Peptides against a protein of PDB entry 5HB3. Designs and how they scored, part 97

Target 1, 150 residues: chain A of PDB entry 5HB3
Amino acid sequence: RQMQDRCMSEYNQRIRNAPEGSIDPFRMACYKIIGRCDLSNRSLDGLQTDVNDWIWLQFNLARETDRSLELAGESYGLAELQASIREIGLKHFPKTAAEDTNGSFGMFFYLQILAGMFEQAIAYLYPFSYVDAVHFAIALTYYGLLRPVD

## One batch from the design tools (peptide; made by RFdiffusion4, then SolubleMPNN)

Design b1_p23_4_s3 (from b1_p23_4, 8 letters changed)
Fold by OpenDDE base, seed 4:
Structure b1_p23_4_s3 (fold): chain B 150 residues (1-150), chain A 23 residues (1-23)
Amino acid sequence: as target 1 above (150 residues)
Amino acid sequence: SAQEQAQDKYMQQYFEELEAANA
């Protein structure tokens, strides 16, 4: 908390006073990740990043434990992450096996699993790979992450 | 939104890389 407050303070000072582009992108990244500054922009500007970096950032910023301590308007938790994943799925990933041209369904399944969208993940995977969907369903059920169908 | 644009950018990069890997 103290570190977060410090980061927020420094971020606010620098963003207001520093010339554009003068702030070290890595420092800005620290303010974003540790201080949870400017969560409306969940990207690492000024850094050479790829999709893996972006995904990593999304998941690291999605925190629920300290949500009560977050300022109004800076809340970004699991629900928001899940919404983002849903949007990604709708826009970029195949909906059916017939639409799958590059085998990317596994990535979207993985994203859903990481986001705790277990039921949706299994439902999504099923038409692409029945065997895998069943195996994951069994495993998730075993660990209490998936509710068995009565 | 800026967030949506960023998302689109990174997704596009992913699919380009995937296509390249599959070629």
Scores: peptide ipSAE 0.348, ipTM 0.854, DockQ to the pose 0.767
Fold by OpenDDE base, seed 3:
Structure b1_p23_4_s3 (fold): chain B 150 residues (1-150), chain A 23 residues (1-23)
Amino acid sequence: as target 1 above (150 residues)
Amino acid sequence: SAQEQAQDKYMQQYFEELEAANA
């Protein structure tokens, strides 16, 4: 906690006193990842990052926190991550096999699985690949991660 | 929001890269 407090203190001082964009990008990354500063902005500016880096950051920043001890902008958990993934799906990924032009459905399925959205993931995959959806459903059911259906 | 804009940027980059890889 001492390290986090120092990061927060330094971040607050710099964000108030430094011109916009003048903070070293790597230092900013440390404040965000280690210090959990300004979690309303879950991106790394000024670095050459790709979608994989962004996804990694979303998952690593999402954790259970005591909401009573954190500001609204510092509270980010699994529920918020799941909501973000749903939004990504609705906005960017194919919803049906007919809309699939690039085979990206697998990536969205993978993101849903990583976020623990098992029922939704299987339901999403089913129209794209019946066989794969059934195989994953069996496996998830076996491990108690999917609710059995009659 | 800034978060939504960032999300859109990275998704756009992903699909551009995917298209380039499939070409």
Scores: peptide ipSAE 0.359, ipTM 0.858, DockQ to the pose 0.785
Fold by OpenDDE base, seed 2:
Structure b1_p23_4_s3 (fold): chain B 150 residues (1-150), chain A 23 residues (1-23)
Amino acid sequence: as target 1 above (150 residues)
Amino acid sequence: SAQEQAQDKYMQQYFEELEAANA
């Protein structure tokens, strides 16, 4: 708690006092990742980043936070991440096999799995690859992550 | 929102890379 408070204090001081873009992007990244500062902006600005870096950041910032201590604007947990993944799916990924022109369905399946959206992931994969969906369903069931439909 | 814009940017980058890899 003391470390987080100190990080937040330093972050706020630097943001207020430093000209825009003058803060070392790596230092800013440290404040964001370690200090969980400014979670409204979940990107690593000023760094050469790709989609993998962005995804990694989203998952690392999504922590179980005691809702009681977080200011309403800075809460970013699994639920928010899952919502983001759903939005990504709706906007960017094929919904049916007929819409799939680039084979990107696997990435969206993977994102859903990483986010713990197991039932949705299997349901999504099924029309693209029946065999793979069944195999993953069996595996997830074996590990107790997928509830069998009675 | 800034978050949505960032998301769109990275997704666009992903699909561009995917297209380039498939060509």
Scores: peptide ipSAE 0.350, ipTM 0.855, DockQ to the pose 0.721
Fold by OpenDDE base, seed 1:
Structure b1_p23_4_s3 (fold): chain B 150 residues (1-150), chain A 23 residues (1-23)
Amino acid sequence: as target 1 above (150 residues)
Amino acid sequence: SAQEQAQDKYMQQYFEELEAANA
């Protein structure tokens, strides 16, 4: 908590006092990740990043902490991450096998798995790859992550 | 929102890369 407060203070000071574009992007990344500063902007400016970096950041910024423990009133937890994944799916990924033109369904399945959306992930994968969906369903059930349908 | 714009940008990049890899 003390470290987080210090990071927030330093982040705010640098944003206010440093010339635009003069802040070390890696330092800013540290403030973002460790200090959880400005969680409304979950991107790393000034760095050459790809979609994998962006995804990594989203998951690392998500915390299972009680919203009451967040200092700056900015809460970003699993629920918000899951909502983001749903939005990504609705906007960018195929809804049915007939809409799949580039084989991107696997990526959306992977995102849902990472976000703990196991039932939705299996349901999504099933029409694209029956065999894979069954294999994952068996594995997830074995580890107690998938609820068996009564 | 800025977050949505960033998301769209990265997703677009992903699909472009995927198309390039499949070509």
Scores: peptide ipSAE 0.347, ipTM 0.853, DockQ to the pose 0.773

Design b1_p23_4_s4 (from b1_p23_4, 10 letters changed)
Fold by OpenDDE base, seed 4:
Structure b1_p23_4_s4 (fold): chain B 150 residues (1-150), chain A 23 residues (1-23)
Amino acid sequence: as target 1 above (150 residues)
Amino acid sequence: SEEKAAQDKYMEQAFKDLAAANA
């Protein structure tokens, strides 16, 4: 708690007082990740990042913190991450096999799986690879992660 | 929101880079 408070204080001070672009992007990233500052902005400006970094960031920011400890204004949990992934999917990933030019459907499937969106992931994968979708569905069901529609 | 747009742009660029790396 003390560390988080300190991070928030430093973050706020730097945002307010530092000239634009003068703050070390890595330091800002630390404040965001450790201090959970400015969770509405889930990008790391000024850092060259890849998709893996983005994924890592999203999941780290979406940590289930005790809601009681989250400051009233910035709740970012798994539900919010899932919502974000849905939106990303609608905008940036193929909806049908016919739209898939780069084989990116697998990445979106992976994102959904990571976020625990199992039913949606399987439903999404099915038109691209029905065999894979069935295999994953079986596996997820076996582990109790996929709820069969009664 | 502008923040959402920035996030979307960031993600989009990340995926473009990934696609380029795999090509």
Scores: peptide ipSAE 0.056, ipTM 0.664, DockQ to the pose 0.507
Fold by OpenDDE base, seed 3:
Structure b1_p23_4_s4 (fold): chain B 150 residues (1-150), chain A 23 residues (1-23)
Amino acid sequence: as target 1 above (150 residues)
Amino acid sequence: SEEKAAQDKYMEQAFKDLAAANA
């Protein structure tokens, strides 16, 4: 915590006093990831990143903690992450096999599984691959992660 | 907020890059 407090102090000082764009983007990333600074902005400005970096960042920053326990007074939990994934799905991934031009449906299935959205993941996969959807459904049910329909 | 807008822009760029990589 002492290190985090120091990071917060340095972050706040730099944000207030430094000219725009003068702060090292890597240092800012460290303040965000290690120091939990400015969690309302879950992006890495000034860095070249890809979708894998985005995924990694979101899941590492996500916490199921009381807001009062966060140094920055901010919270980002699983529910918010799930909401973001749903939004991503609507904007960037195919809804049907007919819309699938690049085979990206698997990535969205993967994202939903990571976020614990098991029922939605299976429902999404089903129209793309019946066999795979059934296999995953069986496995998830076996481990008590999927709620069967009555 | 400006922060939310930045986050959205970051996300959009990430998935744009993904689409480009898979094309």
Scores: peptide ipSAE 0.063, ipTM 0.667, DockQ to the pose 0.422
Fold by OpenDDE base, seed 5:
Structure b1_p23_4_s4 (fold): chain B 150 residues (1-150), chain A 23 residues (1-23)
Amino acid sequence: as target 1 above (150 residues)
Amino acid sequence: SEEKAAQDKYMEQAFKDLAAANA
């Protein structure tokens, strides 16, 4: 608790007092990841990051914290991550095979699986690859992760 | 809204980079 408060204080001081672009991006990343500072901004500005880094960041930030202890708006859990992924999917990923120009449907399927959105992931994959969707559905059902729709 | 836009931009760049790396 004391460490978190200290991190928050230092983060806020640096944001307020440092000239734009003068803050070490790695230091800011540390405050965000370790100190849970400014979780509304889930990006690492000024760093060369790839999609794997983005995924890693989102999942590390999406921790179940006691909502009672976090300031209103700083709670970012699995539900919020799932909501974000859903929104990202609607904006940036193909909805049908006809819209898929870059084969990016697999990435969105992967993101949904990582976030535990199994039913939605299978439903999404189905129009792109029927065979793969069925195989994944069988596997997920076998491991008790997919609820069969009656 | 600005934070959401930043997140979207960050993600878009990440996916563009991924596409470029796989090409």
Scores: peptide ipSAE 0.060, ipTM 0.671, DockQ to the pose 0.490; fails the geometry check
Fold by OpenDDE base, seed 2:
Structure b1_p23_4_s4 (fold): chain B 150 residues (1-150), chain A 23 residues (1-23)
Amino acid sequence: as target 1 above (150 residues)
Amino acid sequence: SEEKAAQDKYMEQAFKDLAAANA
């Protein structure tokens, strides 16, 4: 708690007092990840990042904390991440095999699985690969992660 | 929101880079 308060204080002070672009991107990243400062901005500006870094960041920032205990006015949890992934899927990923020119369907499937969106992930994968969808469905059901539709 | 747009842009770039790396 004390560390988080210090991080927030330093973050706010630097944002207010530092010239634009003068803050070390890595330091800023530390404030975001450790201090959970400015969670509305879930990007690492000034850093070269790839999709894996993005995924890691989103999941790291997403915490299942009781909203009542979050001292920060901004909360970002798994539900918000799932919502973001849904939106991303609608905008940037193919819905059918016919639309898949880049073979990117697997990435969206992966994102959904990581986010615990198992039913949606299987449903999404099905039109691209029936065999794989069935395989994953069986596996997820075995582990109690997939709820069969009655 | 502008923040959402920034996140979308960041993600879009990340996925473009991924697509380029896999091509």
Scores: peptide ipSAE 0.053, ipTM 0.663, DockQ to the pose 0.474

Design b1_p23_5_s1 (from b1_p23_5, 13 letters changed)
Fold by OpenDDE base, seed 2:
Structure b1_p23_5_s1 (fold): chain B 150 residues (1-150), chain A 23 residues (1-23)
Amino acid sequence: as target 1 above (150 residues)
Amino acid sequence: PTDKQIEEMRKRGKEWLEELRKA
């Protein structure tokens, strides 16, 4: 896309010539989202963003691309996003019901579902809420997203 | 995610579950 090429060109010029942090954060966001520039940094520094913004950004950046056309370090797909979510879970969310505070497990369950990590999501939710886990398992199975196991 | 975002995630978890159970 012509727009993407222009973004990449401008980004490359600015990153070489402009002082660090001098680029407008909104413009930087455009370069990142449209131009796929510097995808190793998936945060929008300089912008006040909430969790919804973060989620939106991660999923918009996670795109299937032809590896043959990608520059090294600029590939980011669903698999990488899933890996990131796993890491977030390990670092920031309760692993057991005993560790749970204020129902924070629900958000991690939600993130896993959004990322298509259905089996892991159900397995994670199960020790926190058996009823909810079974309910979601039934629903996911109905839509063919979860394979029932004994 | 930032520390602030993580904190927000933790807070919203309970609310999200409650809303889901009502739907």
Scores: peptide ipSAE 0.353, ipTM 0.870, DockQ to the pose 0.715
Fold by OpenDDE base, seed 1:
Structure b1_p23_5_s1 (fold): chain B 150 residues (1-150), chain A 23 residues (1-23)
Amino acid sequence: as target 1 above (150 residues)
Amino acid sequence: PTDKQIEEMRKRGKEWLEELRKA
């Protein structure tokens, strides 16, 4: 908490006084991750990041903490992350099997699973791969993550 | 995500599916 408070304090001072883009990208990353500063921008600008880095960042920033306890004026939780993933899916991934490009649907399925969107993930996968969807549905049901429809 | 990241996501999706089907 002390470190978070320090990060927030430093960020607030720098964002008000420093020229735009003058803050070191690594330092900015620390302010975002530790201090939860400027959560409206969930990218590490100025850093070369891959997909794994992006995924890691999104899930680390998404906290299920009580919004009332967050010192940051902005809250970002799992719900917001799920909303972001939905938007990414709508914009960048195939909606139907006919639109599929090189099995890219698999990644969106994966992202939905990571975000706990199990029902939506299975529903999405079904028209692309019936067998895979059934297999995952069985597995998820076994672990109590998917509720069987009566 | 950046355009580059999206492209990488699409590529990895295919690879991920192929690995799962072999398993």
Scores: peptide ipSAE 0.353, ipTM 0.868, DockQ to the pose 0.635
Fold by OpenDDE base, seed 3:
Structure b1_p23_5_s1 (fold): chain B 150 residues (1-150), chain A 23 residues (1-23)
Amino acid sequence: as target 1 above (150 residues)
Amino acid sequence: PTDKQIEEMRKRGKEWLEELRKA
């Protein structure tokens, strides 16, 4: 708590006094992750991050709290994350098997599974890989995560 | 995500799928 308070205090001071881009990127990352500052920007600008880092960041920033309960006055939950993943899929991943070039559909399937979008994930995977979709559907149904009637 | 991250997602998607199939 004391660390978070310090981050918020320092961020508020620096954002007012420092030119854009002058704050150390690692320090900015701390303000975002620990202090929950500027959650509307879910990227670590100025840092070399990979896909795993991006995924980790999205899920760590997503919290099941109302804005009124957030110490920093900002909120970002699972619903917003799911919406973001849907948009990523629409913009950057193949929609049909004919559009697939190198199996990139697998990553979008993976992202949907991580975000708990099980029905959508299976429906998406089915036209790309029938066998894989059926196997995952059976497993998800067994664990009560997929509705068989749908 | 950045353009670089999107490109990496596309590349790693194939790798991830291949690893899953042989596991």
Scores: peptide ipSAE 0.346, ipTM 0.865, DockQ to the pose 0.690
Fold by OpenDDE base, seed 5:
Structure b1_p23_5_s1 (fold): chain B 150 residues (1-150), chain A 23 residues (1-23)
Amino acid sequence: as target 1 above (150 residues)
Amino acid sequence: PTDKQIEEMRKRGKEWLEELRKA
């Protein structure tokens, strides 16, 4: 908490006094990750990042905290992350098996699983790969993560 | 995510699925 407060303080000071883009990108990343500054921008500007970095960042920034209790005054929880993933899916991934050409559906399935969207993930995967969907459904059910069908 | 990251996601989807099937 002390470190978070320090980061927030420094961020506020620097953002007011420093020219735009003059702050070291790694320092800015620290302010974002540790200080939770500017959570509306969930990217690391000025850094070369890959998909793994993006995924890591999204889940690390997500917090299940009431906005009133959020130190940064900004809230970003699992619900918001799930909404973002849904949006990404709608925009960038195949919606039906007919649209799939390179098996890209697998990544969207993976993202949904990571975000705890188990029922939706299985439902999405089913038309692309029946066998895989059934196997995952069995596993998720075993661990109590998938609700039984009535 | 950036356009580059989206492209990488699409590419890795196939690879990820293949790895799961091999495990």
Scores: peptide ipSAE 0.354, ipTM 0.869, DockQ to the pose 0.715

Design b1_p23_5_s2 (from b1_p23_5, 16 letters changed)
Fold by OpenDDE base, seed 3:
Structure b1_p23_5_s2 (fold): chain B 150 residues (1-150), chain A 23 residues (1-23)
Amino acid sequence: as target 1 above (150 residues)
Amino acid sequence: MTDQQIQEAHEKGQEWLEKIRKE
């Protein structure tokens, strides 16, 4: 708690008082990742990151902690991550093969799989690639991760 | 999906990341 409070204090001080362009983005990233500062903003500003970095950050920040020990509004677990992925899918990924112009459906399928949204992932993939959906469904069922008969 | 296909999907899907950052 003391360390978190210190990180939060330093984070806020730099965000508010540092001259524009003088903030070390790596230091700010450390405050976010290690100190869990400002979890409502799950991005690393000032860093050149790709989609893999973004994915890593989302899953790294998603922790199943006792919410009573966290600051108000700073709780972020798997359920919240899954909700975020769902919203991203609704806004930014094709719903049907007819809407797919760049083949990005695979990225959304991948995100859902990583987040453990297996039933939804298979259902999503099915209209884009029947064969792939069936293969993944078989594999997921074999490992007890897919519940087709509930 | 192969690892290569996943990587290609990442590259093709990079556009949405910029949209998310603006939200």
Scores: peptide ipSAE 0.103, ipTM 0.711, DockQ to the pose 0.096
Fold by OpenDDE base, seed 1:
Structure b1_p23_5_s2 (fold): chain B 150 residues (1-150), chain A 23 residues (1-23)
Amino acid sequence: as target 1 above (150 residues)
Amino acid sequence: MTDQQIQEAHEKGQEWLEKIRKE
């Protein structure tokens, strides 16, 4: 807790008071990851990151912490991550096979699987790749992760 | 999904990520 408080203090101080261009983006990244500072902005500004880095960051920041320990309004858990993925899906990914121009459906499927949105992931994949959807459904069911509707 | 499809998805993911960052 003390370390987190220090990180937050330093993070806020630097964001507010540091001259433009003087902030070490790696240091700020450390504060964000360790101190969970500014959870409303889940990006590493000033760093060149790829999609894997982004995914890693989202899941790293998504912690089921006791809401009582986090400042009001700064809770970010799995539910919030899932909500974010859903919103991203609605905005940026094809809804039908006819809208898929570049095969990006696979990325959204992948994100949903990582986030534990198994039913939604299979339902989404089905119109794009029937065979793959069935195979994943079988596997997920075998491991008890997919609940078949009786 | 084949390895190729996964790779293509990741490549497209980069493009997608750029779009998200601009919003």
Scores: peptide ipSAE 0.115, ipTM 0.711, DockQ to the pose 0.084
Fold by OpenDDE base, seed 2:
Structure b1_p23_5_s2 (fold): chain B 150 residues (1-150), chain A 23 residues (1-23)
Amino acid sequence: as target 1 above (150 residues)
Amino acid sequence: MTDQQIQEAHEKGQEWLEKIRKE
């Protein structure tokens, strides 16, 4: 708790008072990751990140904490991450094979799988690649992650 | 996260997926 409070204090002070361009992005990243500062902004500004970095950050910040212990607005768990992924899917990924021009459906499928949204992932993949959807469904069922409706 | 950041992540993700598919 003391460490988190210190991180938050330093983070806020730097965000408010640091001259533009003087902020060490790595230090700010540490405050965000360790101190969970400003969870409404789940990005690492000033760092060159790839999709893996982004994914890692989202999952790292998503913690199952007792909501009663978190400050109002700072709660971010798996449910919130899953909700965010759903929103991303609705806005940025094709809904049908006819809308897919660049094969981006695979990325959304991947995100859903990582987030444990297995049923939704399979349902989404099915119209794009029937064969792949069936294979993943079999595998997920084998591991008890997908429950076939009897 | 802004829509722009999501779009950038998507583009990078697409490139990543293309690499994986070729692998």
Scores: peptide ipSAE 0.036, ipTM 0.623, DockQ to the pose 0.267
Fold by OpenDDE base, seed 4:
Structure b1_p23_5_s2 (fold): chain B 150 residues (1-150), chain A 23 residues (1-23)
Amino acid sequence: as target 1 above (150 residues)
Amino acid sequence: MTDQQIQEAHEKGQEWLEKIRKE
């Protein structure tokens, strides 16, 4: 807690008071990741990050913390992450195979799987790749992660 | 999965990320 509070304080101070161009983006990233500062902004400003970095960050920041331990006002858990993924899916990913121009459906499937949205992931994948959807469904069922509709 | 397929997937992912960042 003390470390987190310190991170938050330093993060806020730097964002507000640091001269332009003087902010070390790596240091700010550390505050973001370790201190969970400014969870409303889930990006690493000033850093060239790839899609894997972005994904990692989203999931790293998504923590089921005891709300009692969370510093006031910033909760970002699995539910919020899942909601974000749904929104991203609606906006940026193909809904049908006919809309798939770049084969990006796999990325959205991957995001859903990572977020534990197994039923939705399988349902989404099915029209794009029947065989893959079935294989994943079998595997997920085997591990008790997929709830078969009775 | 070949290295090429992985690279292609990464590139597609990167393109997607760029779209997300622009919104």
Scores: peptide ipSAE 0.111, ipTM 0.698, DockQ to the pose 0.084

Design b1_p23_5_s3 (from b1_p23_5, 14 letters changed)
Fold by OpenDDE base, seed 1:
Order: C-alpha cells, then sequence, then structure tokens
Structure b1_p23_5_s3 (fold): chain B 150 residues (1-150), chain A 23 residues (1-23)
C-alpha cells in the first residue's frame, strides 16, 4: 500500500510537470501495475508486448479490491475486464463458423474461460464445435462452474 | 489490445483451443 501511494504521488507529479512522452515506458508500466495509475489505458505504451503479455496485464490490473479504497475513475475489477472481453469479441472475433478462417474462435473461447465467463464461453463455442462445447460443458458442470440445464 | 495483438490472437486460436482440451 505504501508503494502504491508513492507511485500515485510520483505519477501525479510527473504527469503534470513532465513533457508528454518523456517518462520511461518501464517506469510508466510500474506506475500502472503497482500504483494503478491511469487504468483507463490498459496497455503498455512504448513497449513491445505479445498476446500473453496483454493477457497478463489485463488480469493483473483487474484486481478485486474494495472500490471505496481506490480513487474515483481508477477502479478496475473482474466485471470491467469481462466487459472489455465482450467488447473485444464483438469487434474482433468471428460470430459464426463461416466467418472463422483460422480457428480464432478458440482464442476468444479461451479469453472468456479465463475471465470466468463460462456460460457465455460455451454458448459461443457451440456453433463452432458442438463436440467441444458439450465436452467443456460437462467438465464445467462437474466442477460446479456451470449450472445444469433442466 | 493493439492491432498486432489481435492478429496474433487470430493466429494462435487453434493452439489455445488444443491446450484447453488437454487440461
Amino acid sequence: as target 1 above (150 residues)
Amino acid sequence: PSEKQIEEMHKLGKEKLEQIRKE
């Protein structure tokens, strides 16, 4: 908590006084991850990152903390992450098997599973792979993550 | 995600599905 407060303080000072783009990207990443600064931008500007890095960042930023303890506008939890994943799905992933060219549906299924969007994930997967959807539905039900359908 | 990351997501989709199947 002390580290976070220091990061916030430093970030606020630097963002007001430093020229735009003058802050080291790694330092900015520290302010974002540790200090939870500027969570409206959930990317590491100025750094080359892959998909795994992006996933890691999203889940690390989506901390389930008491929102009352965070500054207004700097709250980001699982619900916000899930909303972001839904938006990404709508914008960038196939809706039907006919739109799928390279099995990209698998990645969106994966993202939804990671985010705990189990019902939505199964529903999404079903038109692409019936067998897989049923298989995962059974497994999720076994572990109590999916409610049985009557 | 960036455009590059989205492109990579599309490319790796099959791989991720297979990984999940093995878990």
Scores: peptide ipSAE 0.284, ipTM 0.845, DockQ to the pose 0.896
Fold by OpenDDE base, seed 2:
Structure b1_p23_5_s3 (fold): chain B 150 residues (1-150), chain A 23 residues (1-23)
Amino acid sequence: as target 1 above (150 residues)
Amino acid sequence: PSEKQIEEMHKLGKEKLEQIRKE
């Protein structure tokens, strides 16, 4: 892709010639999103971002690419995103209803669903809301996204 | 995610669940 190549070229030149952190944050975002540059850092620290921005960024960066053509650390797909979400869940979200504050479990459920972690999402939701878990399980099963379990 | 973003996730958790229910 011509645009991607241009981004990569500019990124490489700037990294070589500019001090760390001197690149415009918006430009850096473009290099990451379009050029797939420096994907080891999947944050936009120089920009005011919210949760929605973060989610959007993670999913946009999680693309299936030919890994043979990418440098180490530049490969980031759905599997890596799912792993990251699991880690986030373990570190930052309630594991039991007793630990829940302000329904934060819902966000983690949402993230898992977005990432295609359907079985895990339902299993996670179940102890917090039985009714919701069953409801979503039925729906996901109907669409062939969840395997029925005896 | 940043600490701020995690905090926002906690705050918005209920809202996201409700949104999913409506879809």
Scores: peptide ipSAE 0.289, ipTM 0.858, DockQ to the pose 0.914
Fold by OpenDDE base, seed 4:
Structure b1_p23_5_s3 (fold): chain B 150 residues (1-150), chain A 23 residues (1-23)
Amino acid sequence: as target 1 above (150 residues)
Amino acid sequence: PSEKQIEEMHKLGKEKLEQIRKE
């Protein structure tokens, strides 16, 4: 992509020549999203972002692309995203219903579903809401996203 | 995610679950 190449070129030039923090945050975001530059940093520093923005960014950056096909040579795929979500879950979300105060388990369930972690999502949801877990399990099975229990 | 974003995740967790249920 011409745009990607341009972004990469500009990023490489600016990162070397520009003072630290002088690059416009929006421009930096473009370099990340379009140019796949510096994917190790998956935050938009300098921009006021909410959780929805964060989610959007993570999934847009997590492209299921073969590393060999990426011009940038830097790959961040679904597997890496899934690993990140697992870590977030371990660190920041309730493990049991007793730990849940505000239904935050729902957000982690949502993140897992978005990341295609269907079996894990259902397993996680089950102790919090049996009815919901069964409901989603049926639905996911219907769409061929969850293997039915034999 | 930032601490603020984590806090938002906790706050919005219930809403997201409800949203998913309605879909």
Scores: peptide ipSAE 0.288, ipTM 0.855, DockQ to the pose 0.895
Fold by OpenDDE base, seed 3:
Structure b1_p23_5_s3 (fold): chain B 150 residues (1-150), chain A 23 residues (1-23)
Amino acid sequence: as target 1 above (150 residues)
Amino acid sequence: PSEKQIEEMHKLGKEKLEQIRKE
């Protein structure tokens, strides 16, 4: 809590006094992750991050808190994350097997599974790989994560 | 995600699917 308070205090001071983009990227990352500052920007600008880092960040930032006590830029939960994943899918991933050239559908399937979007994940996977979709559907149903019948 | 990250997602898509299958 002390670290979080310090991050928030420093962020508030620096954001008012420092030119945009002048804060050290690593420090900014600390303000974001620990202090939950400026969660509307869910990227680590100025840092070279890979897909795994991005995934980690999204899930780390997605937390349920009392919305009434949060600033507008600090509210981010699972629902918002799921919405973001849907948008990413619509913009950047193949929608049909004909559009897929390198198996990129697998990543979007993976993201949906991580976010608990099981029904959507199976529905998405089905046209790309019937066998895999059925296999995962059976497994998810067994564990009570997928409804067998609508 | 950045353009770089999207490119990486496309590259690693098949690998991630295979990893999930093995788990």
Scores: peptide ipSAE 0.284, ipTM 0.847, DockQ to the pose 0.893

